# Peptides against a protein of PDB entry 8PQO: the designs that were tried, part 102

Target 1, 252 residues: chain A of PDB entry 8PQO
Amino acid sequence: VLLKEYRVILPVSVDEYQVGQLYSVAEASKNETGGGEGVEVLVNEPYEKDGEKGQYTHKIYHLQSKVPTFVRMLAPEGALNIHEKAWNAYPYCRTVITNEYMKEDFLIKIETWHKPDLGTQENVHKLEPEAWKHVEAVYIDIADRSQVLSKDYKAEEDPAKFKSIKTGRGPLGPNWKQELVNQKDCPYMCAYKLVTVKFKWWGLQNKVENFIHKQERRLFTNFHRQLFCWLDKWVDLTMDDIRRMEEETKRQ

## One batch from the design tools (peptide; made by RFdiffusion4, then SolubleMPNN)

Design b1_p17_8_s1 (from b1_p17_8, 10 letters changed)
Fold by OpenDDE base, seed 1:
Structure b1_p17_8_s1 (fold): chain B 252 residues (1-252), chain A 17 residues (1-17)
Amino acid sequence: as target 1 above (252 residues)
Amino acid sequence: LIVELAFNAVSLELAGT
């Protein structure tokens, strides 16, 4: 088991981020041809549990069309079916990813708190002290080009170059986080993303767990760079506007 | 959906190894 807490600081409010996240997810999905192919939605309903209220989703990702024929033919039953269970009670979110074949030997859990701070809270997910001491805190700086792979870099998605016309935010210089503390009129937040990865196969555990974390970090970095650089596209949208966009995307 | 894209990428890379 490998745990890391990714802390993503953004010059947006918690309320703004709710809109920006949904917009950016929808936009990223449009750019990926076949992004919905092989996705089965089993459940999409409101939930209430332990005082938490939100939306629960259960999806299956069927990977049979995404792998070569020989892999599909050799794969055990259920090996290419990924289950995603998600609880969205914004500003708290939880996603649990499992596989039918691996059962208890495979888990990806992503728990996110969105807080109106600069990533200074310790153990925001309230882990036991023994578990918390094994969590690596990883700061993602969306302005730091060195954290971006050359193949993923786009100038139009560079926070160090972007200037929001609508809000006046950006560009984000090397010391933008320190400067933000002095800018009373600029909102800020941190997404605290606790990622738990378990891959219990002899000889492959560390390799696969580290690989999954590397991919998650890459995803979070690129996504939040996009979210910020798209600020002028989503900052004036309402939640009703987002819902309309999602409905339009489902019809295409 | 973010997790979808991430997981698809991870799954494709793992299947290719």
Scores: peptide ipSAE 0.028, ipTM 0.706, DockQ to the pose 0.093
Fold by OpenDDE base, seed 5:
Structure b1_p17_8_s1 (fold): chain B 252 residues (1-252), chain A 17 residues (1-17)
Amino acid sequence: as target 1 above (252 residues)
Amino acid sequence: LIVELAFNAVSLELAGT
């Protein structure tokens, strides 16, 4: 098991982020041609548990069309089906990813708290002290080009070059986080993403767990760079606007 | 690809409410 807490600081409010995240996901999904193929939504319903209220979803990702034919032919039954269970009680979110074939030997869990701070809280997920000792804290700086792979870099998605016309935010210089503290009119937040990866196959555990974390970090970095650089597209949208956009996208 | 889809799915589920 490998645990890391990714801390993503953004010059947006917790309330703004709720809209921006939904917009950015919808936009990213549109840009992925055929990204919806092989996704089955089993459950999408409101839930209430232990004072937590939100939306619960259960999706299956069927990867049979996404892998080479020889992999599909050799893959054990259920090996290409990934289950995603998600609990969205914003500002708290939890996602659990499992595989039918691997069962208890594979788990990805992502738990996120969105807080109106600069990533200064320790153990925001309230882990036991012994478990917390094993968590690596990883700061993602959306302005730091060195954290972005060359193949993923786009100038239009560079926070160090972007300036929001609607809000006046950006560009984000090397010391933007320190400068933000002095800018009373600029909101800020941190997404605390605790990622738990478990892969119990002997001899491959560390390799696969580290690989998954590398992919998660890459995803979080690119996504939040996009979210910020798309600020002018979503900052004036309401949650109702987002819902309408999603309904329109589902009909296409 | 799987990780990217999963993260995007989490974010899409937020929109369905």
Scores: peptide ipSAE 0.039, ipTM 0.757, DockQ to the pose 0.203; fails the geometry check
Fold by OpenDDE base, seed 2:
Structure b1_p17_8_s1 (fold): chain B 252 residues (1-252), chain A 17 residues (1-17)
Amino acid sequence: as target 1 above (252 residues)
Amino acid sequence: LIVELAFNAVSLELAGT
């Protein structure tokens, strides 16, 4: 098991982020050709548990069309079906990813707290001390180009170049986080993303767990760069606007 | 790719309700 807490600081409020996240996910999904192919939604319903209220989703990602024919033919039954269970009780979210074939030997869990701070809280997910001592805290700086793969880099998604016309936020210089503390009128938040990766396969555990973390970090970095650079597209939207956009997208 | 799609899909479905 490999645990890392990714801390993504953004010059947006927790309330703004709720809209921006939904917009950016929708936009990113539209930009990914075939991103919805092989996705089955089993459950999409409100839930209430232990005082947590939100939306629960259960999806299956059928990867049979996403892998080469020879992989599909050699793959054990259930190996190409990924189950995703998600609990969205914003500002708290939890996602659990499992595989039918691997069962208990595979887990990706992503637990996110969105807090109106600069990523200074320790153990926001309230892990046991013994577990917390094994968690690496990883700060993602959306303005740091060195954290972005060259193949993922787009100038229009560079926070160091972007300036919001609507809010005046940006561009984010090298010291933007330190400067943000002094900018009383600029909201900020941190997404604390505790990522638990378990891959129990003899000889491959460390390799696969580290690989998954690398992909998650890449995803979080690119996504939040987009979210910020798309600020002018979503900052004036309401949650009702987002819901309408999603309904329209589901009809296409 | 799979991880990226999964995360994006989670965020999309949670938004629509």
Scores: peptide ipSAE 0.037, ipTM 0.752, DockQ to the pose 0.194; fails the geometry check
Fold by OpenDDE base, seed 4:
Structure b1_p17_8_s1 (fold): chain B 252 residues (1-252), chain A 17 residues (1-17)
Amino acid sequence: as target 1 above (252 residues)
Amino acid sequence: LIVELAFNAVSLELAGT
């Protein structure tokens, strides 16, 4: 098992982020070629549990059409079905990813707290002290070009170049986080993403767990760069606007 | 390979409302 807490600081409020996240997810999904293919939504309903109230989703990603024929032919039954269970009780979110074949030997869990701070809270997920000792804290800087792979880089998604017309935020210089503290009119938040990865195959555990973390970090970096650079597209939207957009997209 | 393909297909931790 490998645990890391990714801390993503953004020059947006916690309330703004709720809209921006939903918009950016929808936009990213539209931009992915074949993104909807092989996705089965089993459950999408409100939930209430242990004082947490939000939306629960259960999706299955069927990868049979997305892998080469030889992989499909050799794959054990259930190996190409990925289950995603997500609890969105914003500002708290949890996602659990499992595989039918691997069962208890594979887990990706992502637990996120969105806080109106600069990533200064320790153990925001309230882990036991012994468990917290094993968590690496990783700061993601959305303005740092060196954290972005060349193949993922787009100038229109570069926070160091983007200027929001609607809010006046950006571009984000090298010291943008320090400058933000002195800008009383600019909101900020941190997404604390505790990622738990378990891959219990002998000889491959560490390699695969580290690989998954590398991919998660890449995903979080790119997503939040997009979210910020799309600020003018979503900052004036309401949650009702987002819901309407989702309904319109489902009808297409 | 399967894991890499899965991540390319999944918007992780981004549950819609």
Scores: peptide ipSAE 0.040, ipTM 0.736, DockQ to the pose 0.393; fails the geometry check

Design b1_p17_8_s2 (from b1_p17_8, 10 letters changed)
Fold by OpenDDE base, seed 4:
Parts: sequence; structure tokens; C-alpha cells
Structure b1_p17_8_s2 (fold): chain B 252 residues (1-252), chain A 17 residues (1-17)
Amino acid sequence: as target 1 above (252 residues)
Amino acid sequence: LIVELAYNAVSLELAGT
């Protein structure tokens, strides 16, 4: 098992982020080729548990059409079905990813708290001290180009170049986080993303767990760069606007 | 390979409400 807490600081409020996240997810999904193919939504309903209220989703990603023929032919039954269970009780979110074949031997869990701070809280997910001491804290700087793979880099998604017309935020210079503290009119938040990865195959555990973390970090970096650079597209939207957009997208 | 393909297909943890 490998645990890391990714801390993503953004020059947006927690309330703004709720809209921006939903917009950016929808936009990213549209931009992905074949993104809707092989996705089965089993459950999409409100939930209430232990004082937490939100939306629960259960999706299956069927990868049979997305893998090479030889992989499909050799894959055990259930190996190409990935289950995603998500609890969205913003500002708290949890996602659990499992595989039918690997069962208890495979787990990706992502737990996120969105807080109106600069990533200064320790153990925001309230882990036991013995567990917390094994968590690596990883700061993601959306303005740092060196954290972005060349193949993922787009100038229109570069926070160091982007200037929001609607809000006046950006571009984000090398010291943008320090400068933000002195800008009373600019909101900020941190997404604390605790990622738990378990891959219990002998000889491959560490390699695969580290690989998954690398992919998650890449995803979080790119997504939040997009979210910020799309600020002018979503900052004036309401949650009702987002819901309408989602409904319109489902009809297409 | 399977994990990598899954990540390319899905924005994990970003399920909309």
C-alpha cells in the first residue's frame, strides 16, 4: 500500500471550485476521444450517511474495446472491468476504484477535502498517527511548467501565461502563492487529495503502486491547470447552469 | 497497460453531482 496526499493550491474560492470542477470535468470528457464508450452508469443517486449528504455514483468502465485484441484474448474474466464508486459531498469527495478480477488485491482510493487555505493543514483526513506518518505530502504547483510533461503542455492551459479577463487573476508567476497572501481580494483554496493505492501482486506491488501515483499526479496537475485557465468560461456559471449543461449533453 | 488505459479514459475522482 502506498499513500500520498497531493495538495493543489488554486487562486479560487471553495465555492467557485465547485462550479469550476464540474465544468472542467464535463469539458475534459468532451475532449477525450471515445470517452463515453464502454462506460456503464449503474447508480446515480443522492445519499446521506453519518451526516454526510451528497451524490453517489457507481460506474463500470468496460475496457474490452479499448485494449489491443491480444490483451482482450488473454485477459481473465472481469480483468477489463473497472468499478468506480464515488461519493460527492462537496467540499468532501471520495472515489474508490476496484477491479472485478483482482478483487481485494487492487484498490485506488481518492479522498479530497477542499479547504480555504494554502495547504497548511496537517492530517486533514484525520488518519491515525501511525497511518499518517506513512503519508507523503506532495505539493502540486499549477504554475510550474517543469511539473508538466511536454506531451501534455498546451500554451492555452498554462497558468503562467493565462490572464482572466473576468476576474483579473493571473498570470501566475514563480511566487504567485506568496503574493496571493497579500492580495486580500483574491480568494484561494487547497484541494487535499489523499490517494491510497494497493496492488497486491508479488514482485509488482511497488512498481505498479508508484506508477499509479505518477498517473494520478499527472492527472491532477493537468486538470487543475485546465480548471484555472478556463476560469472565464465557468466563473459566472451557477450550479443550475452546470446541471442544465449536463442535461443537454446527455440528450446528444 | 490496463491501468494506464483506464486512466486515459477517465478523469478519476471528478465525478459530477
Scores: peptide ipSAE 0.036, ipTM 0.730, DockQ to the pose 0.403; fails the geometry check
Fold by OpenDDE base, seed 3:
Order: structure tokens, then sequence, then C-alpha cells
Structure b1_p17_8_s2 (fold): chain B 252 residues (1-252), chain A 17 residues (1-17)
């Protein structure tokens, strides 16, 4: 098991982020070739449990069309089906990813708190001290180009170049986080993303767990760079606007 | 969808190894 807490600081409010996240997810999905192909939605309903209230989703990703034919032919039954269970109780979110074939030997869990701070809270997910001592805190700086793979880099998605016309935010210089503290009119938040990865195959555990974390970090970095650089596209949208957009997309 | 993108990236890379 490998645990890391990714802390993503953004020059947006927690309330703004709720809109921006949903918009950016929708936009990113449009850019993915074959997006939605092989996705089965089993459950999409409101939930209330232990004082947590939000939306629960259960999806299955059927990967049979996403792997080479020889892999598909050799794969055990259920090996290419990924289950995603998600609880969205913003500002708290939880996602659990499992595989039918691997069962208890595979888990990806992503738990996120969105807080109106600069990533200064320790153990925001309230882990036991013994568990918390094994968590690596990883800061993601969306303005730091060195954290972005060359193949992922786009100038139009570079926070160090982007200037929001609607809000005046950006471009983000090397010391943007320190400067933000002095800018009383600019909101900020941190997404605290605790990622738990379990892959219990002898000899492959460390390799696969580290690989998954590397991919998650890459995803979080790129996504939040996009989210910020798309600020002018979503900052004036309401949650009702987002809901309408989602409904329109489902009818297509 | 964030997870979908994450998983697609991970799954494609794992399948290619």
Amino acid sequence: as target 1 above (252 residues)
Amino acid sequence: LIVELAYNAVSLELAGT
C-alpha cells in the first residue's frame, strides 16, 4: 500500500472550484478520443450517510475495446472491468476504484477535501497517527513548468502565461503563492487529495503502486492547469448552468 | 470523469507494457 497526499493550491475560492471542476471535467472528456465508450452507469443517486450528503455514482469501465486483441483474448473474465464508486459531497469527495478479477488485491482510493487555505493543514483526512506518518505530502504547483511532461505541455494551458480577463488573476509567477497572501482580493484554496494505492501482486507491488501515483500526479497537474487557464470560460457560470450543460450532453 | 481520464491513462500504459 502506498499513500500520498497531493496538495493543489489554486487562486480560486472553494465555491468557484465547484463550478470550475465540473466544467473542466466536461471539457476534458470532450477532448478524449473514445470518451464514454465502454462506460456503464449502474447508479447515479443522491445519498445521505453519517452527516455526509451528496451524489453517489457507480460506473463500470469496460476496457475490452481499449486493449490490444491479444490482451483481450488472454484476459481472465472480469480482468478488463473496472468499477468506480464515487461519493461527491462537495467540498468532500471520495472515489474508490476496484477490479472484478483482482478483488481485494487492487484498490485505488482518492479522498479529497477542498479547503480555503494554502495547503497548511496537516492530516485533514483525520487518519490515525500511525497511518499518517506513512503519508507523503506532495505539493503540486500549477505554475511550475518543470512538473509538466513536454508531451503534455500546451501554451494555452500554461498558468505562467495566462491572464484572466474577467478576474484579473494570473499570470502566475514563481512566487505567486507568496504574493497571493498579500492580495486580499484574490481568493485561494487547496485541494487535499489523499490517494491510496494497493496492488498486491508479489514482485510488482512497488512498481505498479508508484506508477499509478505517477499517473495520478500527472492527471492532477494537467487538470488543474486547465481549470485555471479556463477560468474565463466558467467563472460566470452557476451550478444551475453546469447542470443544464450536463443534461444537454446526456441528450446527445 | 477525472478518474476516467486517470484510469484510461493508467490502463493504456499498463496494457502497453
Scores: peptide ipSAE 0.030, ipTM 0.709, DockQ to the pose 0.095
Fold by OpenDDE base, seed 2:
Structure b1_p17_8_s2 (fold): chain B 252 residues (1-252), chain A 17 residues (1-17)
Amino acid sequence: as target 1 above (252 residues)
Amino acid sequence: LIVELAYNAVSLELAGT
């Protein structure tokens, strides 16, 4: 098991982020060719449990069309079906990813708290001390180009170049986080993303767990760079606007 | 959906390696 807490600081409020996240997810999904192919939604319902109220989703990702034919032919039954269970009780979110074949030997869990701070809270997910001591805190700086793969880099998605016309936020210089503390009029938040990866295959555990973390970090970095650089597209939208957009997208 | 994209990317890369 490999645990890392990714802390993504953004010059947006927790309330703004709720809109921006949904917008950016929708936009990113549109930009991904074939991203929705092989997705089955089993459950999409409101839930209330232990004082947590939100939306629960259960999706199956059928990867049969996403892998080469030889992989599909050699894959055990259920190996190419991924279950995603998600509890969205913003500002708290939890996603659990499992595989039918691997069962308990495979887990990706992503637990996110969105807090109006600069990533300074320790153990925001309230892990046991013994577990918390094994968590690496990883700060993602959306302005740091060195954290972006060259193949992922786009100038229009570079926070160090972007200037929001609507809000005046950006561009984000090397010391933007420190400067943000002094800018009383600019909201900020941190997404604390605790990622638990378990892959119990003999000889492959460390390799696969580290690989998954690398991909998650890459995703979080690129996504939040987009979210910020798309600020002018979503900052004036309401949650009702987002809901309408989602409904329109479902009809297409 | 973020996880969806993450998983798809991870799965494709794992399948390609």
Scores: peptide ipSAE 0.030, ipTM 0.709, DockQ to the pose 0.096; fails the geometry check
Fold by OpenDDE base, seed 1:
Structure b1_p17_8_s2 (fold): chain B 252 residues (1-252), chain A 17 residues (1-17)
Amino acid sequence: as target 1 above (252 residues)
Amino acid sequence: LIVELAYNAVSLELAGT
């Protein structure tokens, strides 16, 4: 098991982020050809548990069309079916990813708190001390180009170049986080993303767990760079506008 | 979708090993 807490600081409010996240997910999905192909939605319902209220989703990702034919032919039953269970009680979210074949030997869990701070809270997910001491805190700086792979870099998605016309935010210089503390009129937040990865196969555990974390970090970095650089596209949208956009995306 | 792509990368790497 490998645990890391990714802390993503953004010059947006927690309330703004709710809209921006949904917009950016929908926009990213439009840019991917065949987005939603092989996705089965089993459950999409409101839930209430332990005082937490939100939306619960259960999806299956069928990966049979995403792998070469020879892999599909050799794959055990259930090996190419990924279950995603998600609890969205914003500002708290939890996603649990499992596989039918690996069962208890495979888990990806992503728990996110969105807080109106600069990533200064320790153990925001309230882990036991023994578990917390094994968590690596990883700061993602969306303005740091060195954290972006050259193949993923786009100038139009560079926070160090972007200036929001609607809000006046950006560009984000090398010391933007320190400067933000002195800017009383600029909102800020941190997404605390605790990622738990379990891959219990002898000889492959560390390799696969580290690889998954590398992919998650890459994803979080690129996504939040996009989210910020798309600020002028989503900052004036309502939740009803987002719902319309999601419906339009499902029809294409 | 992005999680799907990440998983696909893992699956392809494991299949090649």
Scores: peptide ipSAE 0.026, ipTM 0.683, DockQ to the pose 0.082

Design b1_p17_8_s3 (from b1_p17_8, 9 letters changed)
Fold by OpenDDE base, seed 3:
Structure b1_p17_8_s3 (fold): chain B 252 residues (1-252), chain A 17 residues (1-17)
Amino acid sequence: as target 1 above (252 residues)
Amino acid sequence: LIVELAYNAVKLELAGT
């Protein structure tokens, strides 16, 4: 098991982020060819548990069409089905990813708290002290180009170049986080993403767990760079606007 | 390979969480 807490600081409020996240997910989905292919939604319902109220989703990602024919033919039953269970109770979110074939030997869990701070809270997910001791805190700086792969880099998605016309935020210089403290009118938040990766195959555990973390970090970095650079597209939208957009997309 | 494909399949959902 490999645990890391990714802390993503953004020059937006927790309330703004709720809109921006949903918009950016929708926009990114449009840019992906075949993103909805092989996705089965089993459950999409409100839930209430232990004072947490939100939306629960259970999706299956069928990978049979995404692998070569020979892999599909040789794959054990359930090996190409990925289950995603998600609890969205913003500002808290949890996603659990499992595989039918690997059962308890494979787990990706992503738990996120969105807080109105600069990533200074320790153990925001309230792990036991012994468990917290094994968590690596990883800060993602969306303005740091060195954290972005060259193949992922786009100038139009570079926070160091972007300036929001609507809010005046950006561009983000090398010391932008320190400067935020002095800018009383600029909101800020941190997304605390605790990522738990378990891959219990002897000889491959460390390799696969590290690989998954590398991919998650890459995803979080790119996504939040986009989210910020798309600020002018979503900052004036309401949650009702987003819901309407989602409904319109489902009807297409 | 399966892990990579799984990542590609769910990356948008993961980004939204």
Scores: peptide ipSAE 0.030, ipTM 0.728, DockQ to the pose 0.685
Fold by OpenDDE base, seed 5:
Structure b1_p17_8_s3 (fold): chain B 252 residues (1-252), chain A 17 residues (1-17)
Amino acid sequence: as target 1 above (252 residues)
Amino acid sequence: LIVELAYNAVKLELAGT
């Protein structure tokens, strides 16, 4: 098991982020070829548990059409079915990813707290001290180009170049986080993303777990760069606007 | 390969909530 807490600081409020996240997710889904193909929604319902209230979703991703034919032919039953269970109780979110074949030997868990701070809280997910001491804190700086792979870089998604017309935020310089403290009119938040990766396969555990973390970090970096650079597209939207957009997308 | 696809699926799932 490998745990890392990714801390993503953004020059947006927690309330703004709720809209921006949903918009950016919807936009990213549109950009992916076959986004709805092979996705089965088993459950989509409100939940209430232990004082947590939100929306629960259970989706199955059928990967049979997304893998090469030889992989499909050799894959054991259930190996190409990925289950995603998500609890969205914003500002808290939890996602659990499992595989039918691997069962308990494979787990990706992503737990996120969105807080109106600069990533200064320790153990926001309230882990036991013994578990917390093994968590690596990883700061993602959306303005730092060195954290972005060259193949992922787009100038229109570069926070160091972007300036929001609607809000006046950006561009984000090298010291933008320090400067933000002095800018009383600019809101900020941190997404604390605790990622737990478990891959129990002898000889491959560490390699696969590190690989998954590398991919998650890449995803979080690119997503939040997009979210910020798309600020003018979503900052004036309401939650009702987002819901309408989602409904329109489902009808296609 | 399966892990990469799963990760991309997570991107899609984050988009679908």
Scores: peptide ipSAE 0.034, ipTM 0.731, DockQ to the pose 0.438; fails the geometry check
Fold by OpenDDE base, seed 4:
Structure b1_p17_8_s3 (fold): chain B 252 residues (1-252), chain A 17 residues (1-17)
Amino acid sequence: as target 1 above (252 residues)
Amino acid sequence: LIVELAYNAVKLELAGT
C-alpha cells in the first residue's frame, strides 16, 4: 500500500471550485475521444451517512473494447471490469476504484477535502497517527511548467501565461502563492487529495503502486491547470447553469 | 498495460474527485 496526500493550491474560492470542477470535468470529457463508451451507471442517488450528505454513484467501466484483441482473449474473467464508487459531498469527495478479478488485491482510493487555506493543514483526513506517518505530502504547483510533461503542455492551459479577464487573476508567477497572501481580494483554496493505492501482486506491488501515483499526479496537475485557465468560462456560472449544461449534453 | 488502460478510462472521474 502506498499513500500520498497531494495538495493543490488554487487562486479560487472553495465555492468557485465547485463550479469550476464540474465544468472542467464536463469539458475534458467532451475533448476525450471515445469518452463514456463502455460505462455502465449502476447507481446514482443521494446518500446520507455519518453527517455526510451528498451524491453516491456506482459505475462500471467495461474495458473489453478498449484493449487489444490479444489482451481481451487472455484476460481473466472480470479483469477488464473496473468499478468506481464515488461519494460526492462537496467540499468532501471520495472515490474508490476496484477490479472484479483482483478483488481485495487492487484498490485506488481518492479522498479529497477542499479547504480555504494554503495547504497548511496536517492530517486533514484524520488518519490514525500510525497511518499518517506513512503518508507523503506532495505539493502540486499549477504554475510550475517543470511539473508538466511536454506532451501534455498547452500554452492556452499554462497558468503562468493566462490572465483572467473577468477576475483579473493571473498570470501566476514563480512566487504567486506568496503574493496571494498579500492580495486580500483574491480567494484561495487547497484541495487535499489523499490517494491510497494497493496492488497486491508479488513482485509488482511497488512498481504498479508508484506508477499509479505518477499517473494520478499527472492527472491532478493537468486538470487543475485547465481549471484555472478556464476560469473565465465558468466563474460566472451557477450550479444550476452547470446542471443545465450537463442535461443538454446528455440529450445529444 | 491493463492498469494503464483502466486509468485512461476513469481519468476524468478521478480528476473530478
Scores: peptide ipSAE 0.031, ipTM 0.730, DockQ to the pose 0.728; fails the geometry check
Fold by OpenDDE base, seed 1:
Structure b1_p17_8_s3 (fold): chain B 252 residues (1-252), chain A 17 residues (1-17)
Amino acid sequence: as target 1 above (252 residues)
Amino acid sequence: LIVELAYNAVKLELAGT
């Protein structure tokens, strides 16, 4: 098991981020041709548990059409079915990813708290001390080009070049986080993303767990760079506007 | 290979949902 807490600081409010995240997810999906193919939605309902209220979703990703024929023919039963269970109680979110074949030997869990701070809180997910001491805290700086792979870099998604016309935020210089403390009119937040990866397979555990973390970090970095650089597209939208956009996309 | 493909599929869907 490998645990890391990714801390993503953004010059947006927690309330703004709720809209921006949904918009950016929808936009990223549109840019991927064949997105949503092989996805089965089993459950999509409101839930209430232990004082937490939100939306629960259970999806199955059928990967049979996404792999070469020889892989499909050699794959054990259930190996190409990924289950995603998600609890969205913003500002808290939890996603659990499992596989039918691996059962208890495979787990990806992503738990996120969105807080109106600069990533200074320790153990926001309230882990036991013995578990918390094994968590690596990883700061993602969306303005740091060195954290972006050359193949992923786009100038229009570079926070160090972007200036928001509507809000006046950006561009983000090398010391933008320190400067933000002195800018009373600029909101800020941190997404604390605790990622738990378990891959219990002899000889491959460390390799696969580290690989998954590398991919998650890459995803979080690119996504939040996009979210910030798209600020002028979503900052004036309401949650009702987002819901309408989602409904229009489902009808296509 | 299967893990990499699964991750990419999850990324595509997480980006879509």
Scores: peptide ipSAE 0.029, ipTM 0.717, DockQ to the pose 0.417

